# Peptides against a protein of PDB entry 3VA4, part 43

Target 1, 107 residues: chain A of PDB entry 3VA4
Amino acid sequence: EPIGQLRLFSGTHGPERDFPLYLGKNVVGRSPDCSVALPFPSISKQHAVIEISAWNKAPILQDCGSLNGTQIVKPPRVLPPGVSHRLRDQELILFADFPCQYHRLDV

## One batch from the design tools (peptide; made by RFdiffusion4, then SolubleMPNN)

Design b2_p9_5_s2 (from b2_p9_5, 5 letters changed)
Fold by OpenDDE base, seed 1:
Structure b2_p9_5_s2 (fold): chain B 107 residues (1-107), chain A 9 residues (1-9)
Amino acid sequence: as target 1 above (107 residues)
Amino acid sequence: SAAYLASQL
């Protein structure tokens, strides 16, 4: 049962895509093994991780030392590698140049 | 839109 969702907005790369997020570690990256697989050259093989715990469904986002970085849009902030960021519902994120949005699911 | 806003960074 997914706890959250990560939406990749449509763009030059193609149409919008929604990725389910589950309890535990959800890796964002170019590798096809990633929970959130973004097969684009500017995305690192293991770019970032969204971790969701059982006791607190608010995810923790960490950049994994990606080449092109991870940023929060509002307010603008570059995430230093390995530093925990607690995601807010509907938060807008840039993985490299790709705009995404986190959504917490009720059920 | 959210996508547009994000693209402004």
Scores: peptide ipSAE 0.155, ipTM 0.751, DockQ to the pose 0.034
Fold by OpenDDE base, seed 5:
Structure b2_p9_5_s2 (fold): chain B 107 residues (1-107), chain A 9 residues (1-9)
Amino acid sequence: as target 1 above (107 residues)
Amino acid sequence: SAAYLASQL
């Protein structure tokens, strides 16, 4: 069962989409086989990864050397490629210019 | 909204 969720907010691209997050690596990218598939040209095929090592640990977000970057919103910061960022519940993230939000599921 | 603010970055 999913232990987290990544929400892609609605925008010009279309409606809101919610992606379940599981233990292990949840790849964010344009490729259709990604756990979080964002089929938009500004998203890299393998853009970022959200790794959940255990249900009781904060997920780790890492940019995979994407073309258009990964940013944390509060406080605003571009993530250097390969640098681990521990996600906070309800954290707002930009993959390229697409706003998303992580939240922990109570399971 | 949070989404709107994020979209401005």
Scores: peptide ipSAE 0.152, ipTM 0.754, DockQ to the pose 0.036
Fold by OpenDDE base, seed 2:
Structure b2_p9_5_s2 (fold): chain B 107 residues (1-107), chain A 9 residues (1-9)
Amino acid sequence: as target 1 above (107 residues)
Amino acid sequence: SAAYLASQL
């Protein structure tokens, strides 16, 4: 059962997409095996990871040493590789140049 | 919009 959701906003790449997030590690990347597969050249094969340890705990976002980086929009932060960032509900994230939003699901 | 805000980075 999904605990959260990552929304990729619509853009030049196409329409909005929603990705379910589950307990454990949800890898964000260009590789098709990723939980959040973003098949775009500027996304690293293994770009970032969203780890959810429990339904009632904030997910942890880490950049995996991506080429084009991971950023939090508000307040703006560039995430250094491997540094844990606790996601807030409705957090806006850039993976490379792709705007996304984390949403906690009430299940 | 959220997308617009993010695009400013």
Scores: peptide ipSAE 0.158, ipTM 0.759, DockQ to the pose 0.036
Fold by OpenDDE base, seed 4:
Structure b2_p9_5_s2 (fold): chain B 107 residues (1-107), chain A 9 residues (1-9)
Amino acid sequence: as target 1 above (107 residues)
Amino acid sequence: SAAYLASQL
């Protein structure tokens, strides 16, 4: 069962999309086999990872050394590669230029 | 929502 959701907001790329997040590693990237597949040129094949543990359902976000980066919107900051960031519910994230929002599901 | 996003940027 999904524990969280990552919403990709609508934009020039197309409509809004929601991706379920599960326990373990949820890879964000351009590769079609990623849990969160964002098939856009500015997204790295393996761009970032959202990891959810059984101990703490608050996800850990890490950039995987992506070309165009991963950023938190509020407060604004660029995530250095491999540095853990604990996601807050409703947190806004930029993968390259693509705005997304993490939502914790009530399970 | 788009409105929420706009308010946060």
Scores: peptide ipSAE 0.163, ipTM 0.735, DockQ to the pose 0.026

Design b2_p9_5_s3 (from b2_p9_5, 6 letters changed)
Fold by OpenDDE base, seed 3:
Structure b2_p9_5_s3 (fold): chain B 107 residues (1-107), chain A 9 residues (1-9)
Amino acid sequence: as target 1 above (107 residues)
Amino acid sequence: SAAFIAAQL
């Protein structure tokens, strides 16, 4: 059972999609083998990583040196590559121009 | 949805 969820909101790319997040490293990227596979040209093959070390700890988001960046929406912030950002429940994230939302699941 | 996103900002 997943510990978290990343929601990709609907847009010109298609309908909303939910990706389960598990313990360990959940890679976000264009490559099909990513935990969160976003098959869009503006997404880097290995774009970012969401690492969950324990069910009761906030995940850590890091940009992996992506071309088009990773941003937190509120408060607005561009994440420098490799810098750890502790995700809050319901946090809104931009991977390139794609709006997503992290949700902690109550398991 | 776009409306949902806007409401969260």
Scores: peptide ipSAE 0.079, ipTM 0.748, DockQ to the pose 0.026
Fold by OpenDDE base, seed 5:
Structure b2_p9_5_s3 (fold): chain B 107 residues (1-107), chain A 9 residues (1-9)
Amino acid sequence: as target 1 above (107 residues)
Amino acid sequence: SAAFIAAQL
């Protein structure tokens, strides 16, 4: 059962995509075996990770040393590699230039 | 939001 959701907004790349997030590590990256597979050249093979340690705890986002970076939109911040960022519900995230939104699911 | 658009560009 998914604990959260990551939405990739629609854009020039195509339509909106919703990715379920589960307990443990949800890898964001270009590699097809990633939990959140973003098959775009500007996304690193293993770009970032969203770790959910428990259903009642905020997920932790970390950039994995990606080439084109991971950013939080409000307030604006570039995430240094390996630094933990606690995700808030409805938080807007840029993986490279791709806008996404985290949403907590009611379980 | 304005911040969202600015960050995208």
Scores: peptide ipSAE 0.054, ipTM 0.726, DockQ to the pose 0.037
Fold by OpenDDE base, seed 1:
Structure b2_p9_5_s3 (fold): chain B 107 residues (1-107), chain A 9 residues (1-9)
Amino acid sequence: as target 1 above (107 residues)
Amino acid sequence: SAAFIAAQL
């Protein structure tokens, strides 16, 4: 059962998409086998990871050394590769230039 | 949407 959701907002690429997030590692990337598959050339094959632990449903986001980076929107911040960032509910994230939002599901 | 994102800031 999903613990969270990542929403890719609509844009020039097409309509919005919602991706379920599960306990464990949820890889964000261009590769089709990623949990959050963003099939866009500016997204790295394995761009970032959102990890949700059993004891803490607030995910940890890490950039995986992506080419075009991962950023938090509010307040604006570039995430250095491999540095853990604890996601807040409704947090806005940029993977490269693609705006997304994390949402915690109350299950 | 872009408007939604802007409203969240």
Scores: peptide ipSAE 0.071, ipTM 0.739, DockQ to the pose 0.026
Fold by OpenDDE base, seed 4:
Structure b2_p9_5_s3 (fold): chain B 107 residues (1-107), chain A 9 residues (1-9)
Amino acid sequence: as target 1 above (107 residues)
Amino acid sequence: SAAFIAAQL
């Protein structure tokens, strides 16, 4: 059962897409086997990871040393590689220049 | 959408 959702907003790449997030590691990247597959050239094959633990269900976002970075929009912050960021509900994230939003599901 | 993102800022 999904614990959260990552929404990729619509843009020049195409329409909006929603990705379910599960307990454990949800890899964000260009590779098709990623949990959150973003098949765009500016996204690294393994760009970032959203890890959700059973004890609190609040996701931890880490950039995986991506080429074009991972940023939090508000307050604005560039995430250094491997540094844990606890995602807040409705938080806006940039993977490279692709805007996304995390949503916590009521489960 | 861009409008939604702008509204969140």
Scores: peptide ipSAE 0.071, ipTM 0.736, DockQ to the pose 0.026

Design b2_p9_5_s4 (from b2_p9_5, 5 letters changed)
Fold by OpenDDE base, seed 3:
Structure b2_p9_5_s4 (fold): chain B 107 residues (1-107), chain A 9 residues (1-9)
Amino acid sequence: as target 1 above (107 residues)
Amino acid sequence: LAAFIAEQL
């Protein structure tokens, strides 16, 4: 049962895609075995990780030393590699240039 | 991109 969702907004790459997020580590990256597989050349093979420790705790986002970075949109902030960022519901994230949104599921 | 992001806020 998914605890959260990461939405990749539609763009030149194609239509919107929604990725379920589960307890534990949800890796975001270009590698096909990532929980959130973004098969685009500007995304690092292992780009970032969203860790969900419990259903009632804010997920932690960390950039994994990606080539093109991870950013929070509002307020604008570049995430230093390996630094924990607590995700807020509906938070907008840029993985490289790809806009995404974290959504907490009501389960 | 900037306009797209703004529309989502």
Scores: peptide ipSAE 0.036, ipTM 0.679, DockQ to the pose 0.030
Fold by OpenDDE base, seed 4:
Structure b2_p9_5_s4 (fold): chain B 107 residues (1-107), chain A 9 residues (1-9)
Amino acid sequence: as target 1 above (107 residues)
Amino acid sequence: LAAFIAEQL
């Protein structure tokens, strides 16, 4: 069952999309095999990873050395590659220029 | 983008 959700907000690219997040690694990237597939040219094939552990449902976000970066909106922070960031519920994230929001599901 | 983000905060 999904532990969380990543929402891609609507924009010039199209409508809002919601992606379920599961235990383990949820890869964010342009490749169609990614758990969170963002088929946009500014997104790296493997852009970032959201990892959720059984003992801690709070996800850990890491940028995977993406070309156009990963940022936290509040407070503003650029994520260096491989540096762990613990996601808070409702946290806003920029993958390149694409605004997303993490939501913890009540399960 | 800034305005959009502000709307979500």
Scores: peptide ipSAE 0.037, ipTM 0.690, DockQ to the pose 0.029
Fold by OpenDDE base, seed 2:
Structure b2_p9_5_s4 (fold): chain B 107 residues (1-107), chain A 9 residues (1-9)
Amino acid sequence: as target 1 above (107 residues)
Amino acid sequence: LAAFIAEQL
């Protein structure tokens, strides 16, 4: 059962996509075996990870040493590789140039 | 991109 969602907003790449997030590590990357597969050249094969330890705890986002980086929009932050960032509900994230939004699901 | 982000804020 998904306990979170990552929305990839619509853009030049195509329409909006929603990715379910589960307990454990949800890898974001270009590789097709990633939980959040973003098949775009500017996304690293293993770009970032969203780790969810429990339904009632904020997920942790870490950049995995990606080429084009991971950023938080508001307030703006560039995430250094391997540094834990606790995600807030409705938080806007850039993976490279791709805008996404984390959403906590009520289950 | 900046304009798009602004619209989503």
Scores: peptide ipSAE 0.038, ipTM 0.688, DockQ to the pose 0.031
Fold by OpenDDE base, seed 1:
Parts: C-alpha cells; structure tokens; sequence
Structure b2_p9_5_s4 (fold): chain B 107 residues (1-107), chain A 9 residues (1-9)
C-alpha cells in the first residue's frame, strides 16, 4: 500500500509519470531498479532517496551525492549530500532539471 | 524551466 506519490511532470522527456512511494527507502535514480526510475543521462544512477517511516509518514529526502543535484523549489534550497530534508505535502523538487512533486496519499 | 516552475507554484 503506497503512502505517497512522486509525480514527474511532463516535459521534453515525455509525459507525466506517477511513482508510488512505500514505507522504507525509495531510491530515485537512473538505474532501472530504482523505485523511482528516471532513465535520463543527467540523473545519477542513484541520485537521491526518499525514506518513509511508520511513525512519521512524512518522507525524508536525501541527495546521494548526485552529479547534478537535488533542489527544493520553494523556498529554493540545494540539498547537500546526505542531509535530511523532511518533505511537505505538495512540495516541488528538482532532480537535476526534472521537476517533480511529492503528494501525501490519504490512506 | 523557470517558466514551468512558476506555473506550478
């Protein structure tokens, strides 16, 4: 049962895609076995991780030392590698140049 | 990209 959703907005890369997020670690990256697989050259193989725990369902986002970075849009902030960021519902995220949005599912 | 982000905010 998914706890959240990560939406990749449509763009030159293709149509919008929604990725379910589950309890535990949800890896974002170019590698095909990532929970959030973004098969684009500007995305690192293991770019970031969204971790969701049972006691607090708000995800923790960490950049994994990606080449092109992970940013929060509002207020703008570049995430240093390994630093935990608690995601807010509907928060906008940039993985490299790819805009995404986290949505907390009501379950 | 900036314009796209602005549309989503």
Amino acid sequence: as target 1 above (107 residues)
Amino acid sequence: LAAFIAEQL
Scores: peptide ipSAE 0.039, ipTM 0.693, DockQ to the pose 0.031

Design b2_p9_6_s1 (from b2_p9_6, 5 letters changed)
Fold by OpenDDE base, seed 4:
Structure b2_p9_6_s1 (fold): chain B 107 residues (1-107), chain A 9 residues (1-9)
Amino acid sequence: as target 1 above (107 residues)
Amino acid sequence: SEAALNWAP
């Protein structure tokens, strides 16, 4: 069962998309086998990871040394590679220049 | 949500 959701907002790339997030590692990247596959050239093949543990359903976001970075919108912060950031419900994230939003599911 | 309205493209 999905523990959370990552929404990619609509834009010039296309329509809005929602990706389910599960326990364990949810890789965000351009590679088609990523849990959150963002097939855009500015996204690294393995861009970031959203990890959800059994004891704490609040996800931990880490940039994986991506080319164009990962940022938190409020307050604005660039995530250095490998530095853990605990995601809050409804948090807004930029993967490269693609705005996304994390949503915790009630399960 | 308000956040989406304010920050969605």
Scores: peptide ipSAE 0.048, ipTM 0.716, DockQ to the pose 0.027
Fold by OpenDDE base, seed 2:
Structure b2_p9_6_s1 (fold): chain B 107 residues (1-107), chain A 9 residues (1-9)
Amino acid sequence: as target 1 above (107 residues)
Amino acid sequence: SEAALNWAP
């Protein structure tokens, strides 16, 4: 069962989409085999990873050396490649220029 | 979305 959710907000690319997040590594990227597949040219094939080790622990977001970067919106921060960032519930994230939001699910 | 409009650059 999903432990969290990553929402891709609506934009020029199309409507809003929700991606379930599971225990383990949830890869964000352009490659179709990614857990969170964002099929856009500005997204790296393997862009970032959201790792969830337990249902009661904050997920860890890590940029994978993406071309166009990963950023936290509030407060603003650019994530250096390979540096762990603990996600807060409702946190807003930019993968390249694509705004997303992490949501913890009650399970 | 409102969140994107307000917070995402």
Scores: peptide ipSAE 0.055, ipTM 0.739, DockQ to the pose 0.032
Fold by OpenDDE base, seed 1:
Structure b2_p9_6_s1 (fold): chain B 107 residues (1-107), chain A 9 residues (1-9)
Amino acid sequence: as target 1 above (107 residues)
Amino acid sequence: SEAALNWAP
């Protein structure tokens, strides 16, 4: 059922956590009703969105005008709000200062 | 993880 996975690496905030990603919009944010709930003060209530299509399972990442931003690690790039970025398997992402990794599931 | 170790200074 899940098409992908977003891993939050361990850090001062606590242990590693894995979030399943499904078809449609997967909202990343501090709000507890987000698909990827990151309950940290530096994360915006609705920080970013990872959208996965049935026709093309490569996810699209967009920052939603977050306060502390969304960045791709390699090569380094700050994502302007609303600009689509196609995620590659194993891609490393920063939501504010929190490092995450996207993993495409073989389903 | 290995990825975290490589990324985090």
Scores: peptide ipSAE 0.051, ipTM 0.725, DockQ to the pose 0.028
Fold by OpenDDE base, seed 3:
Structure b2_p9_6_s1 (fold): chain B 107 residues (1-107), chain A 9 residues (1-9)
Amino acid sequence: as target 1 above (107 residues)
Amino acid sequence: SEAALNWAP
């Protein structure tokens, strides 16, 4: 069962999409093999990773050296490549220009 | 969502 969820908000690309997040590494990227597949040109094939080590621990987000970056919305900042960022519940993230939201699921 | 409206660019 999923431990978290990443929501891609609706936009010019289409409707909202929800991606389940599981224990382990959840790769975000343009590649169809990614757990969170964002098939958009501005997204790197392997853009970022959300690692969930345990259901009761905050996930870790890392940018994988993406072309167009990974940002936290509040407060606004670009995540340096390879640097671990602990995700807070309801955190808003930009992968390139695509706004997403992480939330923890009740399990 | 409201979150997107309020914070997403």
Scores: peptide ipSAE 0.051, ipTM 0.734, DockQ to the pose 0.030

Design b2_p9_6_s2 (from b2_p9_6, 5 letters changed)
Fold by OpenDDE base, seed 5:
Formats: sequence, C-alpha cells, structure tokens
Structure b2_p9_6_s2 (fold): chain B 107 residues (1-107), chain A 9 residues (1-9)
Amino acid sequence: as target 1 above (107 residues)
Amino acid sequence: SELAANWAP
C-alpha cells in the first residue's frame, strides 16, 4: 500500500494528478515507466528519486542530475544532484518548473 | 497562496 503521495498541481499542462509513493525508490521523470511519470519536455527522463526506506521514516529526495533541476519551495533552494534531502510532510517541490507537493499518508 | 508566494518559475 502507498506510504505517501506526490501531488502535481494543476496548471497549463493540465489537471492535478496524484501519484502514490511506495516503499523503495519512486523515480520521477519523463519516461513512462517512472513511478511518477511527468511526460513533459522540461523533465528529464530520470529526473529525481523519492526513496522511502521505511514507513516510519521521512522520504529522501535526490535530484538525478536533471537538466532543469529540482528545487524546494520553502525556503527556496536548489537541490544539488545526488544530495539527499529529507522530505517534510506537505513539502512543496519544483521539478523543473512544475510545482508538486508531498504528503504522508496516514495508513 | 503560499505556493504562489514562494514559487518562481
């Protein structure tokens, strides 16, 4: 069962989409086989990864050397490639220019 | 919104 959720907010690209996040690696990218598939030109084929090692631990976000970057919104911060960032509940994230939000599911 | 306030494309 899903441990968390990543929401892609609605925008010019289309409506809101919610992606379940599971234990293990949840790859964010343009490739259709990604767990979080964002089929947009500015998203790298394998853009970032959200790794959940246990249900009771905060997920780790890493940029995978994406072309257009991964950023935390509050406070604004560009994530260096390969550097682990512990996600906070309700964290707002930019993959390229696409705003997303992580939240922990109460399961 | 907080998102709009902090988000810069």
Scores: peptide ipSAE 0.042, ipTM 0.689, DockQ to the pose 0.032
Fold by OpenDDE base, seed 4:
Structure b2_p9_6_s2 (fold): chain B 107 residues (1-107), chain A 9 residues (1-9)
Amino acid sequence: as target 1 above (107 residues)
Amino acid sequence: SELAANWAP
């Protein structure tokens, strides 16, 4: 069962897309086998990871040394590679220049 | 939130 959701807002790239997030590692990247596959050239093959543990459903986001970075919007912050950031419900994230939003599911 | 509303399509 999905524990959370990552929404990619619509834009010039195309329509909005919602990706389910599960326990364990949810890799965000351009590679088609990523849990959150963002097939765009500015996204690294393995861009970031959203990890969710069984005892703490609040996801931990880490940039994986991506080329174009990962940023938190509020408050503004560029995530250094490998530095953990605990995601808050409804938090807005930029993977490269793609705006996304994390949403916790009630399960 | 206001920020989310501004970003949401």
Scores: peptide ipSAE 0.041, ipTM 0.686, DockQ to the pose 0.027
Fold by OpenDDE base, seed 3:
Structure b2_p9_6_s2 (fold): chain B 107 residues (1-107), chain A 9 residues (1-9)
Amino acid sequence: as target 1 above (107 residues)
Amino acid sequence: SELAANWAP
């Protein structure tokens, strides 16, 4: 069962999409075999990773040296490549220019 | 959430 969810908000690319997040590494990227597959040119093939080590621990987000970056919305900042960022529940994230939201699921 | 509702496009 999924432990979290990453929501890609609706936009010019199409409707909202919800991606389940599981224990372990959830790769975000343009490659179709990514856990969170974002098939858009501005997204790197392997853009970022959300690692969930346990259901009761905050997930870790890392940018994987993406071309167009990974940003936190509040407060606004670009995540340095390879630096661990603990995700807060309901956190808003930009992968390139695509707005997403992480939330923890009740289990 | 309120934040998501306010910021979501």
Scores: peptide ipSAE 0.041, ipTM 0.704, DockQ to the pose 0.027
Fold by OpenDDE base, seed 1:
Structure b2_p9_6_s2 (fold): chain B 107 residues (1-107), chain A 9 residues (1-9)
Amino acid sequence: as target 1 above (107 residues)
Amino acid sequence: SELAANWAP
C-alpha cells in the first residue's frame, strides 16, 4: 500500500526512523498529525509536502514556507516556497538541518 | 555515505 518511504537518518535527535508515503499529500512537519511527524523545534508545524499521484508515482516535493527551509543535497539547492521539485529515488533532502532520504518502493 | 561526503564538517 505505501508507495514510498522517507527515512530520517540517525543523529543527535535520536535513532533512524522510516515513514511510509501514500497516494495524495504527505505533510512533513512538527505537528503530530503530520504524515511525516518530525517533533523538533526547528521544523515548522507544516514544513513541506510530498504529493504522490496515481498517474505518476514520482513524488512532488514542495516547501510550505517553512522557517528553516527545505534543501536538496545533490546537486545542492534550496527550494523556494511552493515550487515543485520531482523527487528521484534515493534522493537526499534536508528539512531544516535534518537529513532524510526518499526511497521508491517496488509495489 | 553520500550524505556525509556532501555535508560533513
Scores: peptide ipSAE 0.041, ipTM 0.674, DockQ to the pose 0.029

Design b2_p9_6_s3 (from b2_p9_6, 5 letters changed)
Fold by OpenDDE base, seed 4:
Structure b2_p9_6_s3 (fold): chain B 107 residues (1-107), chain A 9 residues (1-9)
Amino acid sequence: as target 1 above (107 residues)
Amino acid sequence: SELAENWAP
């Protein structure tokens, strides 16, 4: 069962989409084999990774050297490639220009 | 929303 959820907000690209997050690596990217598949040209094939460990279910987000970057919304800041960021529940994230929100599930 | 606060006019 999923440990968390990543919500892609609705926009010009289409309706809202929810992606389940599991233990291990959840890759965010344009490639169709990504756990969080965002099939948009501004998203890198392997854009970022959200890793959830069994020891601590709080996810770690890392940008994978994406072309258009990964940002935290509040406070606004760009994540340097490969630098770990611990996600907080309800945290808002930009993958390129696509706004998303992480939700920790009660499981 | 926090999103609107920082990124939406």
Scores: peptide ipSAE 0.043, ipTM 0.680, DockQ to the pose 0.030
Fold by OpenDDE base, seed 5:
Structure b2_p9_6_s3 (fold): chain B 107 residues (1-107), chain A 9 residues (1-9)
Amino acid sequence: as target 1 above (107 residues)
Amino acid sequence: SELAENWAP
């Protein structure tokens, strides 16, 4: 059962997509075997990771040394590679130039 | 929206 969700907003790339997030590591990347597969050239094969250690704990986002970076939208800032960022509910994230939103599921 | 306020494609 998913604990969270990552929404990729619609854009020039196509329609909105929702990705379930589970306990453990949810890898974001261009590689098709990523939990959150974003098949776009500007996304690194393994771009970032959202780790959920427990259902009642905020997920941790880390950039994996991606080429085009991972950013928090509000307030705007680039996440240094490998540095843990605790995700807030409803937080807006940019993977490269792709806007996404994390939210916790009520399960 | 918050998205629009901080970022727009």
Scores: peptide ipSAE 0.039, ipTM 0.668, DockQ to the pose 0.031
Fold by OpenDDE base, seed 3:
Structure b2_p9_6_s3 (fold): chain B 107 residues (1-107), chain A 9 residues (1-9)
Amino acid sequence: as target 1 above (107 residues)
Amino acid sequence: SELAENWAP
C-alpha cells in the first residue's frame, strides 16, 4: 500500500490528481510509465525522482536534469540536478510550472 | 493549501 502521496493541484490542465507513492523510486515525468505521470509538454520524460527508503524516513527528491526544472516553494529555490533534497511533510513543489504537494500518509 | 489557494485556480 502507498505510504506517501503527491498531489497535482487543479489548473488549466484539469482537475486535481493524487498519485500514490511507494517504497523505492517514484519517477515523476511525462512518460506514461512513470510512477507519477504528468503528460504535459513542459515536463521532461523523466523529470525528477522521489525515493522513499523507509516508511518512517523522509523521502528524497532529486531533479533528473529536467529542461524546465524542479523548485521548492518555501523557501523558493531551484533544485540543482542530482542534488538530494529531503522532503518535508506537506512540501510544496513545482515541476516546471505545475504546483504539487507531497504528504506522508498515516499508515 | 496555501499553494492551491495562491497558485492554482
Scores: peptide ipSAE 0.043, ipTM 0.711, DockQ to the pose 0.031
Fold by OpenDDE base, seed 2:
Order: C-alpha cells, then structure tokens, then sequence
Structure b2_p9_6_s3 (fold): chain B 107 residues (1-107), chain A 9 residues (1-9)
C-alpha cells in the first residue's frame, strides 16, 4: 500500500494529479516507466527520486542531475544533484517549473 | 503556503 502521496497541482498542463508513493525508490521523471511520471518536456527522463525506507521515516528527495532542477519552496532552496533532502509532510517541491506537494498518508 | 494558495484548488 502507498505510504505517501505526491500531488501535482493543476496548471496549464492540465488538472491536478495524485501519485502514490511506496516503500523504496519512487522515480520522478518524464519517462513513462517512472513511478511519478510527469510527461512534460521540461522534466528530465530521470529527474529525481523519492526514497522511502520505512513508513515511520521521512522520505528522502534527491535530484538526479536534472536539466531544469529540483527546488524546495519553503525555505527556498535549489537541490544540488545527489544531495539528500528529507521531506516534511506537506512540503512543496518544484520539479522544473511544476509545483508539487508531498503528503504523508495515514497508514 | 503562498504556492498552495495559488495552485491548490
């Protein structure tokens, strides 16, 4: 069962979408085989990864050397490639220019 | 957040 959720907010690309996050590595990218598939040109094929090691631990977000970057909104920061960032519940993330929000599910 | 206010439905 999913442990978390990544919400892609609605925008010019279309309506809001919610992606389940599972134990292990959840790859974010343009490739259709990604766990979080964001089929947009500005998203790298393998853009970032959200790794969840346990249900009671904060997920770790890493940029995978994406072209257009991964950013945390508050406080604002650009994530250097490969540097671990522990996600907080309800944290807002930019993959390229696409705003998303991580949500911890009640499991 | 400001982002959520602007983007979340």
Amino acid sequence: as target 1 above (107 residues)
Amino acid sequence: SELAENWAP
Scores: peptide ipSAE 0.042, ipTM 0.684, DockQ to the pose 0.029

